Peptides against a protein of PDB entry 9IZ0. Designs and how they scored, part 16

Target 1, 345 residues: chain A of PDB entry 9IZ0
Amino acid sequence: ITCLGSNGHTYKQLVKGGNDDLRQDAVMEQVFEQVNGFLRSYRKTSQRNLSMRTYKVIPLALKTGVIEWVQDTIPLGEYLDSAHKVYHPKEWSLSTCRKLIAEKQMEDLETRLKVYDLVCRHYRPVFRHFFLESYADPVQWFTTQTNYARSTAVASVLGHVLGLGDRHGQNILIDKTSGEVIHIDLGIAFEQGKKLPVPECVPFRLTRDVVDGMGITGVEGVFRRCMEFTLETLRREEDSLLSVLEVLRYDPLFSWLISPLRRMKKQKMQLENFNQPESGNITTDASRDPKIQRNNVSGESEAERAILKVRQKLSSTLSVEASVGELIRIAQDPSYLALMFCGWS

## One batch from the design tools (peptide; aimed at target 1 R98 H168 V198 F341)

Design b1_p11_7_s4 (made by RFdiffusion4, then SolubleMPNN; from b1_p11_7, 4 letters changed)
Fold by OpenDDE base, seed 5:
Structure b1_p11_7_s4 (fold): chain B 345 residues (1-345), chain A 11 residues (1-11)
Amino acid sequence: as target 1 above (345 residues)
Amino acid sequence: PILYRPGEVLP
C-alpha cells in the first residue's frame, strides 16, 4: 500500500497477513533502538556511527501488521546468486551445492566436512564485486565497504547476544546507497535456532561471502575492532539492556519459544522454494493446526532462562578481544559450518 | 515469508 503522511510525503508500506507474528519483529526493533541509544552515548561507538539498522513494524493483530518498505535495498542471497552466475559461470549452481549438502545431512561430521569442502572448491566467494560494481568513485567504494563492515560487526554482536537465528541470505538486506546491512524476519531469537530440525550451531553469519564483502583485510581491521567496541558498549550497559528485556518477561503476547509447527515449516519452506521454477503463487495451505497440548512450562520460566543466557554472553570473565576472537573463530569454523542447514549458506 | 523486492508493486 501507499500512504500519504501528515508531512505531505508518500510512504510505501507492506501489509503482511499470515502465520508470522509481527509482534516479535516489532519488539526486537524496539530493543535495537534502545541499543542504538547506548551506541550513541559512548565515544568509541559514536565516533564510528555504529548502529543496528532498523525498520518500522506496526502489529495490527496476532497475524497482521504493516512493515516499512526499505528503499534502495537488495537481499544478500539474491545478489550472490546473480553474481556467482556472472563471475563463476563454470562453477556449480547454488541448487547443486544445496542438494549435495542435503543428501549428507544425516551422515557423520567427517562425511559432512568432505562435502562442505567439495562445495567450497566448486562455489567461490563473489560478494567483493558488489562494492566494485556499485561504486565507481574510490572514496564512495571505501566508505560503503567500511559501512558494510561496521554494520555487519554490530549485527554480529547483537545477533549473538540476543541469540538471533534464521540468518540466511534472504533475511539480510544490503542498502545500495550506504553499504549497510538490514536484518529482517526476527522471528527466531534467544537461541531458538538450536531447536530447528537442523540445529543452528554458529553465533552469527560469517560465511565466505560475508567475509569477502569486507575487502582484502577480511575480518581483520574494521570488522573485528567494531565488534570489540560494540561488545564493550553492551557490557557497560548490561543492566540497562537486561531491564529492557525484563519488560518483555511480563508481555503475555511475547513468544519466548518457537512453536513445533513453525520449527518444521521454516526449514521445509526453504527447501520447497528452491525446487519450484519462478511461478510466484505461494498458496500457504492454512487448514491444519493440530491442538498443541501446551505443556505448561510457564512462558515466564523460558523468559528467565533467555535473560540468564544474555547475561552469560555479556560476562566480563574473558577480555572483549578474547571474546570477539573466539566468536569470529567459531563462526568461520568448517566443523560448525558443515553442520548448518543446506539452505542457510 | 518472501519480502518482495524494492520496486515490485504488489497488487
Scores: peptide ipSAE 0.008, ipTM 0.435, DockQ to the pose 0.050
OpenDDE base, seeds 1, 2, 3, 4: peptide ipSAE 0.007, 0.007, 0.008, 0.005; ipTM 0.435, 0.444, 0.470, 0.424

Design b1_p11_8 (made by RFdiffusion4)
Pose (drawn by RFdiffusion4):
Structure b1_p11_8 (pose): chain A 304 residues (1-257, 299-345), chain P 11 residues (1-11)
Amino acid sequence: ITCLGSNGHTYKQLVKGGNDDLRQDAVMEQVFEQVNGFLRSYRKTSQRNLSMRTYKVIPLALKTGVIEWVQDTIPLGEYLDSAHKVYHPKEWSLSTCRKLIAEKQMEDLETRLKVYDLVCRHYRPVFRHFFLESYADPVQWFTTQTNYARSTAVASVLGHVLGLGDRHGQNILIDKTSGEVIHIDLGIAFEQGKKLPVPECVPFRLTRDVVDGMGITGVEGVFRRCMEFTLETLRREEDSLLSVLEVLRYDPLFSWLGESEAERAILKVRQKLSSTLSVEASVGELIRIAQDPSYLALMFCGWS
Amino acid sequence: TIEELLERAEE
């Protein structure tokens, strides 16, 4: 529902009748805003202008809340389906991949990796073409590319830290003229998903298409640097963060999918921010564990 | 959400 504005600008409101965890999304957005404040009160984490982008959430009811449909955007999942067909029509469709993996579900490890390798060989990455031929001449394109890389890196690091759940393209919105990514529908949090009826391996959203969209350079450069700066900044302001997560713990609003998984979850948060391992080594291991095909094969259908 | 993920995994 799109309304005008007194200043003359229209605002789009996405109202949902489904039982999306909009209250969990709201408290997560509050944590994200405070993180933006942390990144604001520091030299390195603000020269890059890095921020985990937040979209305003106004949940009147958990089942029937209303959120801000962000200014003109095309969701990642709804995108690169048309781009896949237009750019690579010869290659296989999503139908062949999907249920072919469906046949993979009951198979062993080697079979799962083999079929995944085959389907990934068939379906070359295509998201790299969104930033081309869409935005503007090169300066704006590069600004948008670095904005996407930064925003996705920060969102990914934060989601791994807080154990964010669903990370399909249907839950990712790319801005357009700016390029900052907005994660949507973050209902599953604090390591909720991996432990699904169907298990997962990847800690944060990192497909082949996503790393192809970061530019010619994969996730080694601006992405890694932004991730590591984010990790160090989050560690330096760790006490305030755990304080925020504690106040989330003691209220019965945040979903942690007496004693609760929330305790163990924040312990894992502390371990993820633990200074025992160098931050650079931590970022390296995170990139490896999110990029390796062996982990990617077991994730789910698609996710090429 | 979980149901959707299951459906996606099945597909």

Design b1_p11_8_s1 (made by RFdiffusion4, then SolubleMPNN; from b1_p11_8, 5 letters changed)
Fold by OpenDDE base, seed 4:
Structure b1_p11_8_s1 (fold): chain B 345 residues (1-345), chain A 11 residues (1-11)
Amino acid sequence: as target 1 above (345 residues)
Amino acid sequence: AVEELIKRALE
């Protein structure tokens, strides 16, 4: 839809209808705005204009909401699929790579590593071309690539700390104007991605294409330093961040757990991404919707566990540099990426 | 060709 603002400007908005509870997204955007407050208050982050890019979410009902349409954006995965066909037309298709990873999903780690390496050799990174194509001016190119690395660093730290899941290339938008990343579909948080049919094993998305977009320095330039400054800010503001999350503990509308419906939807989307024929015998016996008595006790214990896990991620036991170094290592580790449904790009 | 490459990579 297009809405006329009180300022006389027209705003395109996405009406999302379906089984997605946009309240989760709206709450996570509010958490990001609070974190953006912390990033603005801290000298090391404010001097770099570090922020999590946010978008407006207005939940209208359990199944309906209005999302701000972020203009001039493209999903990372859409760009990568198109660019890969242009720059590497003799390499494997994304569908071929997905199929091979899926066919070996139940195999041992050694087999999955061999398949992942093979896929990586036949599907090379291309995301550097986004900046080269979009920005003919060297200053714009450098500025935009820097903004990308900065925004990716903030999103990576915050995504790890909040345990954001489902960080696939369709849930990460690239702003074509700024080069900043916009994370969407925030309904998998607090490590609930580990409960997906393909468990998420990485702290954030730092695949080869995500790194290729950082340019010649890769992770060792702006990205690492901006992760460090972001984590330092979040550690400094730990009590403030935890206080924000404690408010959510008492929100009866917030879910600390992935909903069964969302889990099933994500399961279906994962299977569709693998071109696995629907084995028609998943009788969705819709009749056994167990009355999930929201045992309030179970929700509270999950919130407490989630908050404890956030606190653990903000622990000052390791230096900021050591913590960031380990996160970057794990996020790029083939032994984790080979376990992902799309760890190669 | 791809299947044979996979087979050889898994051997």
Scores: peptide ipSAE 0.019, ipTM 0.719, DockQ to the pose 0.038
OpenDDE base, seeds 1, 2, 3, 5: peptide ipSAE 0.011, 0.011, 0.019, 0.012; ipTM 0.494, 0.519, 0.522, 0.498; seed 3 fails the geometry check

Design b1_p11_8_s2 (made by RFdiffusion4, then SolubleMPNN; from b1_p11_8, 5 letters changed)
Fold by OpenDDE base, seed 4:
Structure b1_p11_8_s2 (fold): chain B 345 residues (1-345), chain A 11 residues (1-11)
Amino acid sequence: as target 1 above (345 residues)
Amino acid sequence: DVEELLKLALE
């Protein structure tokens, strides 16, 4: 839809209808706005204009809401698929890579590592071309690539700390104007991504293409330093962040658990991404919707566990540099990426 | 062939 603002400007908005509870997205956007407050208050982050890019979410009902259409954006995965066909037309298709990874999903780690390595050799990174194509001016190129590395660093720290799941290339938008990343579809948080049919094993998305977009320095430049400053800010503001999350503990509308409906939808989307024929015998016996008596007791214990896990991730036991170093290592580790449904790009 | 390359990589 297009809405006329009170300022006389027209705003394109996405009406999302379906089984997704946009209240999760709206709450996570509110958490990001609070974190952006912390990033603005801290000298090391404010001097770099570090922020999580946010978008407006207005939940209208359990199954309907209005989302701000972020203008001048492209999904990372859409760009990568198109660019890969242009720059590496003799390499494997994304569908071939997905098929091979899926066919070996139940195999041992050694087999999955061999398949992942093979896929990586036949599907090379291309995301550096986004900046080279979009920005002919060297200053704009450098600025946008820097903004990309900064925004990716903030999103990576927040994604880890809040346990954001489902961080595939379609849920990460790139702003074509600023080079910043916009994370969308925020309804898998607090490590609920580990409950997906393909469990998420990485703290955030730091695949080869995500790194290729950072330019020649990769993770060792702006990205690492901005992760460090972001984590330092979040550690400083731990009590403030935990207080924001405690408010959500008492929100009867917030779910600390992945909804069964969302889990099923993500399961279907994962299977579709693998081109696995629907084995027609999943009788969705829709009749056994177990009345999920939201045992309020179970929700509270899950919120407590989630908040405890956030606190653990903000622990000052390791230096900021050591913590960031370990996160970057794990996020790039083939032994984790080989377990992902799309760890190669 | 991709299947042959996969087979050779898994052997």
Scores: peptide ipSAE 0.023, ipTM 0.724, DockQ to the pose 0.039
OpenDDE base, seeds 1, 2, 3, 5: peptide ipSAE 0.000, 0.009, 0.015, 0.010; ipTM 0.263, 0.434, 0.468, 0.437; seed 2 fails the geometry check

Design b1_p11_8_s3 (made by RFdiffusion4, then SolubleMPNN; from b1_p11_8, 5 letters changed)
Fold by OpenDDE base, seed 4:
Structure b1_p11_8_s3 (fold): chain B 345 residues (1-345), chain A 11 residues (1-11)
Amino acid sequence: as target 1 above (345 residues)
Amino acid sequence: IVEKLLELAKE
């Protein structure tokens, strides 16, 4: 929809209708705004304008809401699929790569690593070209690439700390004006991504293309340092962040667990991305809706576990540098990426 | 430009 603002400007908005609970997205955006407050208050983060890019979410009902249409954005995965076809037209298609990874999903780690390496050799990183194509001015190029590395660092720390899941290339937008990342579809948080049919095992998305966008230094320099400053800020503001999350503990409408319906929807979407439509009528008889008695006792125990996990991730037992170094290592580790739905790009 | 590059390099 397109709305005329009271300021006379026209705003495009996305109306999501369906089974998506936009309330979780709206709550996560509120958490990000609080974190942006912490980042503005701390010298090391404020001097770098570090922020999580947010978007406006207005839940209208359990299944309907208005989302801000972020102008001048492209999904990372859409850009990458297009760019791979341009820069590497002789390499494997994304569908071929997905198929090969899927065919080995039930195999041992050694077999999955071999297939991941094979896919990586036939699907090379291209995301550096986003900046080279979009910005002819060297200053604009450098500024936007820096903004990308900064925003990715903030999003990576927050994504880890809050346990954001479902961080595939369609849920990460790139702002074409600033180079900043915008994370969308925030409905999988607090490590609920580990409960997906393909469990998420990385702390955040730091695939080869995500790194290729950082330029010649890769993860070293801007990205690493901005992760460190962000984590240092969050450790300093631990009590403030935990207090924000405790408010959510008592929100009767906030779900600390992935809903069975959302889990099934994500399962179906994962499977449909593997199946080209060969005409097999799998009539999944949807007739057994188990009356989910929301045992209130289970939700509170899950909120407590989630908050405890956030606290554990903010632990000062390791230095900021050591913690960030380990997160970067794990996020790039082939032994984890080979287990992911799309760990190669 | 140099100031902006220096601000960006102060990372």
Scores: peptide ipSAE 0.009, ipTM 0.342, DockQ to the pose 0.015
OpenDDE base, seeds 1, 2, 3, 5: peptide ipSAE 0.000, 0.000, 0.000, 0.007; ipTM 0.340, 0.340, 0.334, 0.314; seed 5 fails the geometry check

Design b1_p11_8_s4 (made by RFdiffusion4, then SolubleMPNN; from b1_p11_8, 6 letters changed)
Fold by OpenDDE base, seed 4:
Structure b1_p11_8_s4 (fold): chain B 345 residues (1-345), chain A 11 residues (1-11)
Amino acid sequence: as target 1 above (345 residues)
Amino acid sequence: DVEKLLKLALE
């Protein structure tokens, strides 16, 4: 839809209808705005304009809401698929790579590592071309690539701390104007991604293409330093962040658990990304809706566990540099990426 | 081709 603002400007908005509870997204955006407050208050982060890019979410009902249409954006995965066809037309298709990883999903780690390595050799990174294509001016190129590395660093720390799941290339938008990342579809948080049919094993998305977009320095430049400053800010503001999350503990509308409907939808989408439509009518008889009695007691214990896990991630036991170093290592580790449904790009 | 490469990589 297009709405006319009180300022006389027209705003395109996405009406999302479906089984997705946009209240989760709206709450996570509110958490990001609070974190953006902390990032603005701290000298090391404010001097770099570090922020999580947010978008407006207005939940209208359990199944309906209005989302701000972020103009001038492209999904990372859409860009990567298109760019890979242009720059590496002799390499494997994304569908071939997905198929091979899926076919070996139940195999041992050694087999999955061999398949992952093979896929990586036949599907090379291309995301550096986004900046080279979009910005002919060297200053714009450098500025935009810097903004990308900064925003990715903030999103990576927040994604880890809040346990954001489902961070695939379609849920990460790139702003074509600023180079900043916008994370969307925030309804898998607090490590609920580990409950997906393909468990998420990485703290955030730091695949080869995500790194290729950082330019020649990769993770060792702006990205690492901005992760460090972001984590330092969040550790400083731990009590403030935990207080924000405690408010959500008492929100009867917030779910600390992945909804069974969302889990089933993500399961289906994961399976459909692997199955080309061979015409097999698997009539999944959707008739057994188990009356999930929301045991209120289970929700509170899950919120407490989630908040405890956030606190543990903010622990000052390790230096900021050591903590960031370990996160970067794990996020790039083939032994974790080989377990992901799309760890190669 | 891909299946042969996969087989060779898994052997």
Scores: peptide ipSAE 0.024, ipTM 0.768, DockQ to the pose 0.039
OpenDDE base, seeds 1, 2, 3, 5: peptide ipSAE 0.000, 0.008, 0.018, 0.010; ipTM 0.338, 0.426, 0.511, 0.441; seed 2 fails the geometry check

## One batch from the design tools (peptide; aimed at target 1 D166 F341)

Design b1_p12_1 (made by RFdiffusion4)
Pose (drawn by RFdiffusion4):
Structure b1_p12_1 (pose): chain A 304 residues (1-257, 299-345), chain P 12 residues (1-12)
Amino acid sequence: ITCLGSNGHTYKQLVKGGNDDLRQDAVMEQVFEQVNGFLRSYRKTSQRNLSMRTYKVIPLALKTGVIEWVQDTIPLGEYLDSAHKVYHPKEWSLSTCRKLIAEKQMEDLETRLKVYDLVCRHYRPVFRHFFLESYADPVQWFTTQTNYARSTAVASVLGHVLGLGDRHGQNILIDKTSGEVIHIDLGIAFEQGKKLPVPECVPFRLTRDVVDGMGITGVEGVFRRCMEFTLETLRREEDSLLSVLEVLRYDPLFSWLGESEAERAILKVRQKLSSTLSVEASVGELIRIAQDPSYLALMFCGWS
Amino acid sequence: SSVFEEIAEALE
């Protein structure tokens, strides 16, 4: 539902009748805003202007809340389905990949990796073409690319830290003229998903297409640097963060999918921010564990 | 929710 504005600008409101965890999304957005404040009160984490982008959430009811449909955007999942067909029509469709992996479900490890390798060899990455031929001449394109890289890196590091759940393209919105990414529908949090009926391996969203969209350079450069600066900044302001997560723990609103998984979850948050390992080594291991095909094969259908 | 729907669809 799109309404005008007194200043003359239209605002789009996305109202949902489905039982999306909009309250969890709201408190997560509050944490994200406070993180933006942390990144604001520091030199390195603000020269890059890095921020985990937040979309305003106004949940009137958990089942029937209303959120801000962000200014003109095309979701990642709804995108690069058309781009896949237009750019690579000869290659296989999502139908062949999907249920072919469906045949993979009951197979062993080597079979799963083999079929995944085959399908991934068939379906070359295509998202790299969104930032081309869409935005503007090169300066704006590069600014948009670095904005996407930064925003996705920060969102991914934060989601790994807080154990964010679903990370399909249907839950990712790319801005357009700016390029900052907006994660949507973050209902599953504090390590909720891996432990699904169907298990996962990847800690944060990182497909081949996503790393192809970061530019010619994969996730080694601006992405890694932004991630590591985010990790160090989050560690330096760790006490305030755990304080925020503690106040989340003591209230019965945040979903942690007496004693609760929230305690162990924040302990894992501390471990993830633990200074025992160098931050650079932590970012390196995170990139490796999110980029390796062996982990990517077991994730789920698609996710090329 | 979408993950569960995808799981359900995959089982079909």

Design b1_p12_1_s1 (made by RFdiffusion4, then SolubleMPNN; from b1_p12_1, 7 letters changed)
Fold by OpenDDE base, seed 1:
Structure b1_p12_1_s1 (fold): chain B 345 residues (1-345), chain A 12 residues (1-12)
Amino acid sequence: as target 1 above (345 residues)
Amino acid sequence: STRLELLKELLE
């Protein structure tokens, strides 16, 4: 929809209806706005203009809301699929790579690693070309690549600390003007991504293409340092961040658990990407509703576990540098990436 | 100047 603002300007907005609960997105955006306050208050982060890019979410009902249309953006996955066809036209298609990975989804780690390495050899990184194509001026190229590395670092720390899930290339927008990342579809948080049909094993998305966009230094430079400064800020503001999350503990509209409907929708989307329409009447008798014993784990005890897990991630037991170093290592580890739905790009 | 400032921002 297009809305006329009180200022006489027209704003494009996305109306999201159906099965997605925008209240989760709205709450996570409020948490990001508070964190952006902490990042502005700390010298090391404010001097670098470190922020999580936010967008306005107005939940209208349980399953309906209005989202700000982020102008001049592209989904990372859309850019990568298009750019890979241009720069590597002799390599495998994204559909071929997806097929090979998921044919081996139930196999052992060694077999999955071999298939992941095979896919990686036939699907090379291209995200460096985003900056080379979009910015002819060397200063703009360098500034936007730096903004990308900074923004990705903030989003990576926050994504880890808050346990953001479903961080695939369609849920990460790139701002074509600034080079910054914008994370969307925030309804999988507090490690609920581990409860998906394909469990998320990485703390944040740091695939080969995400690294390729950082330029010649990769993770070693702006990205690593900005992760360190962001984590240092969040450790300093731990009590403030936990207080913000405790307000959500008492929000009756906030769900600390992944919706069974959202889990089923994600499962179905994973399966539909496999099924070419073989017209076979597999009457999958939907009658085996596994009685997932609703262990009466009160929503309150899940909130308490989530807050405790955030506190544990902010622990000063390791240095900031050691903690960031371990996060970067895990996020790039082939043994975790090979287990992901799309860990190769 | 701008390239040195950008390098400083990278190195700081």
Scores: peptide ipSAE 0.017, ipTM 0.437, DockQ to the pose 0.014
OpenDDE base, seeds 2, 3, 4, 5: peptide ipSAE 0.014, 0.013, 0.015, 0.006; ipTM 0.398, 0.416, 0.415, 0.381; seeds 2, 3, 4 fail the geometry check

Design b1_p12_1_s2 (made by RFdiffusion4, then SolubleMPNN; from b1_p12_1, 8 letters changed)
Fold by OpenDDE base, seed 4:
Formats: structure tokens, sequence, C-alpha cells
Structure b1_p12_1_s2 (fold): chain B 345 residues (1-345), chain A 12 residues (1-12)
């Protein structure tokens, strides 16, 4: 839809219809806006303009809403697939890589590591080219690459702390103007990504292409420092952040659990992306909408567990530097990335 | 300069 604003500007908006509960996205965007308030309050984060990029989500009904169309963006995964074909035309296709990883999904870690390494050797990083090809001016190139590293750092810390799942390359947009990342489809939070058919094992997406976009310094430049400043800010504002999450505990509209329908949808999308032949007998008997008596007791216990995990991730037991160092290590560890749906890019 | 600010932000 294209809307004319009261200011005379024309805004594109995405109308999302279907089974996606935009209320979870709207709630996560509100949490990000609060966190952006904290990031503006502290000198170290404010001086660097650290923020989680947000987009407007207006839930209209249980399964429909309007999402702000983020102009001048591209999905990271769309750019990477296109760029890989250009810069590495003799390497394997994304479909070949996905197939090989899928064929070994049920194998041991050693076998999965061998296949991951094999895929990595035949699918090299290209994301640095986004900045090199999009920005002819060296100052613009440097600014946008810096903004990318900064926004990725904020999103990585927040993604870890809030347990954001489903952080695949189609759910991460790159702003072509600023170089900033925009995370979309926020309906898998509070570690519910571990309940997916392919469990998420990394704290955030820090694949080889995500790192390649940071330029020559990789993670050891702006990214690490901005993660540290972001985590320092979140630790200072722990009580404020937890208070925001406690409000959500009592929101009857917020779901701390991945819905069975969303889990099934993500399962289907994972299977389709693997080109696995449909084992035919999943009769989608769409007719049994079980009246899932949301046992309120189960929701409260999951909310409490989620908030406890957020508190644990904000613990000052380790220094900010040690905590960030460990997060970066885990997020780049082949032993975790080899277990992911798409850990190689 | 903007460049010096950017370099400083990269080094800090």
Amino acid sequence: as target 1 above (345 residues)
Amino acid sequence: SIREKLVKELLE
C-alpha cells in the first residue's frame, strides 16, 4: 500500500496478511525503542550514535498488520546470493551448499564440520563488495561500513540478550543509504529459536559474510568496541530493561512461546530451502484449530524463565570485554556454525 | 575534519 501522510509525503507500507502475528514484532520494536533511549543516555553509546534500527509495525488484527516499508533496503541474503554469483562464479551455488548441509543434518559433529569446511571453501565471503561497489566516495564508503559495524554490534548484543532467533539473511536488511542493518520478523525471541527443527546455537549471526562486511579489521575494530559499549549500557540499565519485559509478562497478547503454527511454518520453509522431497503424508488438516487453552500458568512460567535468562545474560560476573569476547568466539565457532541452517554465509 | 572524527571513532 502507498499512503499519503498528513505531511504530504508518500509512504510505502507492507500489508502483511496471513498467520504471522505482528504483535510480537511490534512488542520487540517497542523494546528496541526503549533500548535506544538507554543508548542515547550514555556518553559512550550516544557519541557513536549507537541504535537498533527500528521500523513501524501496526498490528491491525490477530494476523494482519501494516509494516513500514523500509525504503532503500536489500535483504542480506539476497545481496550475498547475487554478489557470490558475480564475484565467485566458479564456486558452488547456494542451493548446492544448502543441499550438502541438509544431507548431513543428522550426522555427528565431526561429519558436519567436514561438510561445513567443504562448503566454506566453495562459498567464499563477498559482503565487503557491498560497500566497495555501492560507495565510490571513500568517506561515504568508510561511513557506511562503520555504520554497518556499529548497527551489527548493537543488533548482536540485543539479539543475544533478548534471544532473537531466526536471524537468517532474509530477516536482516541492509540500508543502502546508511549501511545499517535492520532486523525484521522478530517473532522468534527469548531463545525460542532453540525450539526450531534446526536449533539456533549461536548468540547472533556473525557468519563469514557478516564479518567480511566489517572490512579489514573484521570483528576487532568498531564491531567489538560497539558491542562492549552496548553491553555496558544494557548492564547499567538492567532494571529498566527488565521492568519493560515484566510489563510484557502481563500482556495477554504477547506470546513468550513460539506458536505451533509458526514452528510448522518455519519447519516447512527449512525443508523447502533444503529441497528435501516432501515426505507426502503431512496432511495439513487445517481443520483442527485446537482450542489451545493457553494455560496461563505455562505462559507465566515461560515468561519468568525468559526474564531470568535476560538477567543472566546481563550478569556482571564477567567483564564486558570478556563477555563480548566469548560471544564473538561462540558466534564464529565452526562447531556451532556447522549446526546452523546457513552458518557458512 | 569529518575524516579525523571518523578515524578517532575507529581508534576509540
Scores: peptide ipSAE 0.013, ipTM 0.403, DockQ to the pose 0.014
OpenDDE base, seeds 1, 2, 3, 5: peptide ipSAE 0.013, 0.000, 0.012, 0.007; ipTM 0.403, 0.324, 0.404, 0.385; seeds 3, 5 fail the geometry check

Design b1_p12_1_s3 (made by RFdiffusion4, then SolubleMPNN; from b1_p12_1, 8 letters changed)
Fold by OpenDDE base, seed 4:
Structure b1_p12_1_s3 (fold): chain B 345 residues (1-345), chain A 12 residues (1-12)
Amino acid sequence: as target 1 above (345 residues)
Amino acid sequence: GLRLKEIEELLK
């Protein structure tokens, strides 16, 4: 829909209907706005205009809402698939890579590492081309690449601290004007991504293409420094951040748990993204519904565990530099990326 | 590029 604002500007808005609870997204956007307040208050982050890019989410009804249409954006995964076909037309298709990773999903780590390495050799990074293609002016190129590295750093720290899951290339938009990243579909938070059929093992998305977009310095430049400043700010504002999360503990509309419906939907989307041809009647004997012992772990006990885990991630036991160094290491570690649904790009 | 079958054989 297109809405006329009270300011006379027309805004495109996405009406999202379906099974997605936009309340989770709206709450996470509110948390990001609070964090943006902290980033504006701290000199090291404010001087760099560090922020998590937000978008307006207005929940209207159960599973229906209005999302701000983020203009001039492209999903990272859409760009990467298109660019890879252009720059590496002799390499494997994304579908081939997905298939190989899927076929070996139940294999040991050694086998999965071999498959991941093989996929990586046949699907090379291309995301640097986004900046080279889109910005012919060297100043615009440098500015947008810097903004990308900055926004990715903020999103990486926040994504780790808040345990933001489902960070695949379709849930990360690139702003074509600023080069900034915009994270969407925020309903998998507080490490609920570990409860997906393919568990998330990395703290944030720092795949080869995500790094390739940072240019020649990769992670060893604007990105690392901006992660450090962001984490330093969040550690400083720990009590303020935890207080925001404690308010959510008592919000009856906020779910600290991934809904069964969302889990099933993500499972289905993961399976569909494998482009398994309709192999015949595998009567998935739905009878082995793993008795998820509904340990009626009270929603309160899950909230408490989530908040405790946020506090643990903000711990000053390690320096900011050491903590960021370890996060960057883990996020790029083939032993983790090989376990991911799409760790190669 | 190696055919998918040739890859499946290399990964055995």
Scores: peptide ipSAE 0.016, ipTM 0.477, DockQ to the pose 0.042
OpenDDE base, seeds 1, 2, 3, 5: peptide ipSAE 0.017, 0.000, 0.000, 0.000; ipTM 0.405, 0.337, 0.330, 0.378; seed 1 fails the geometry check

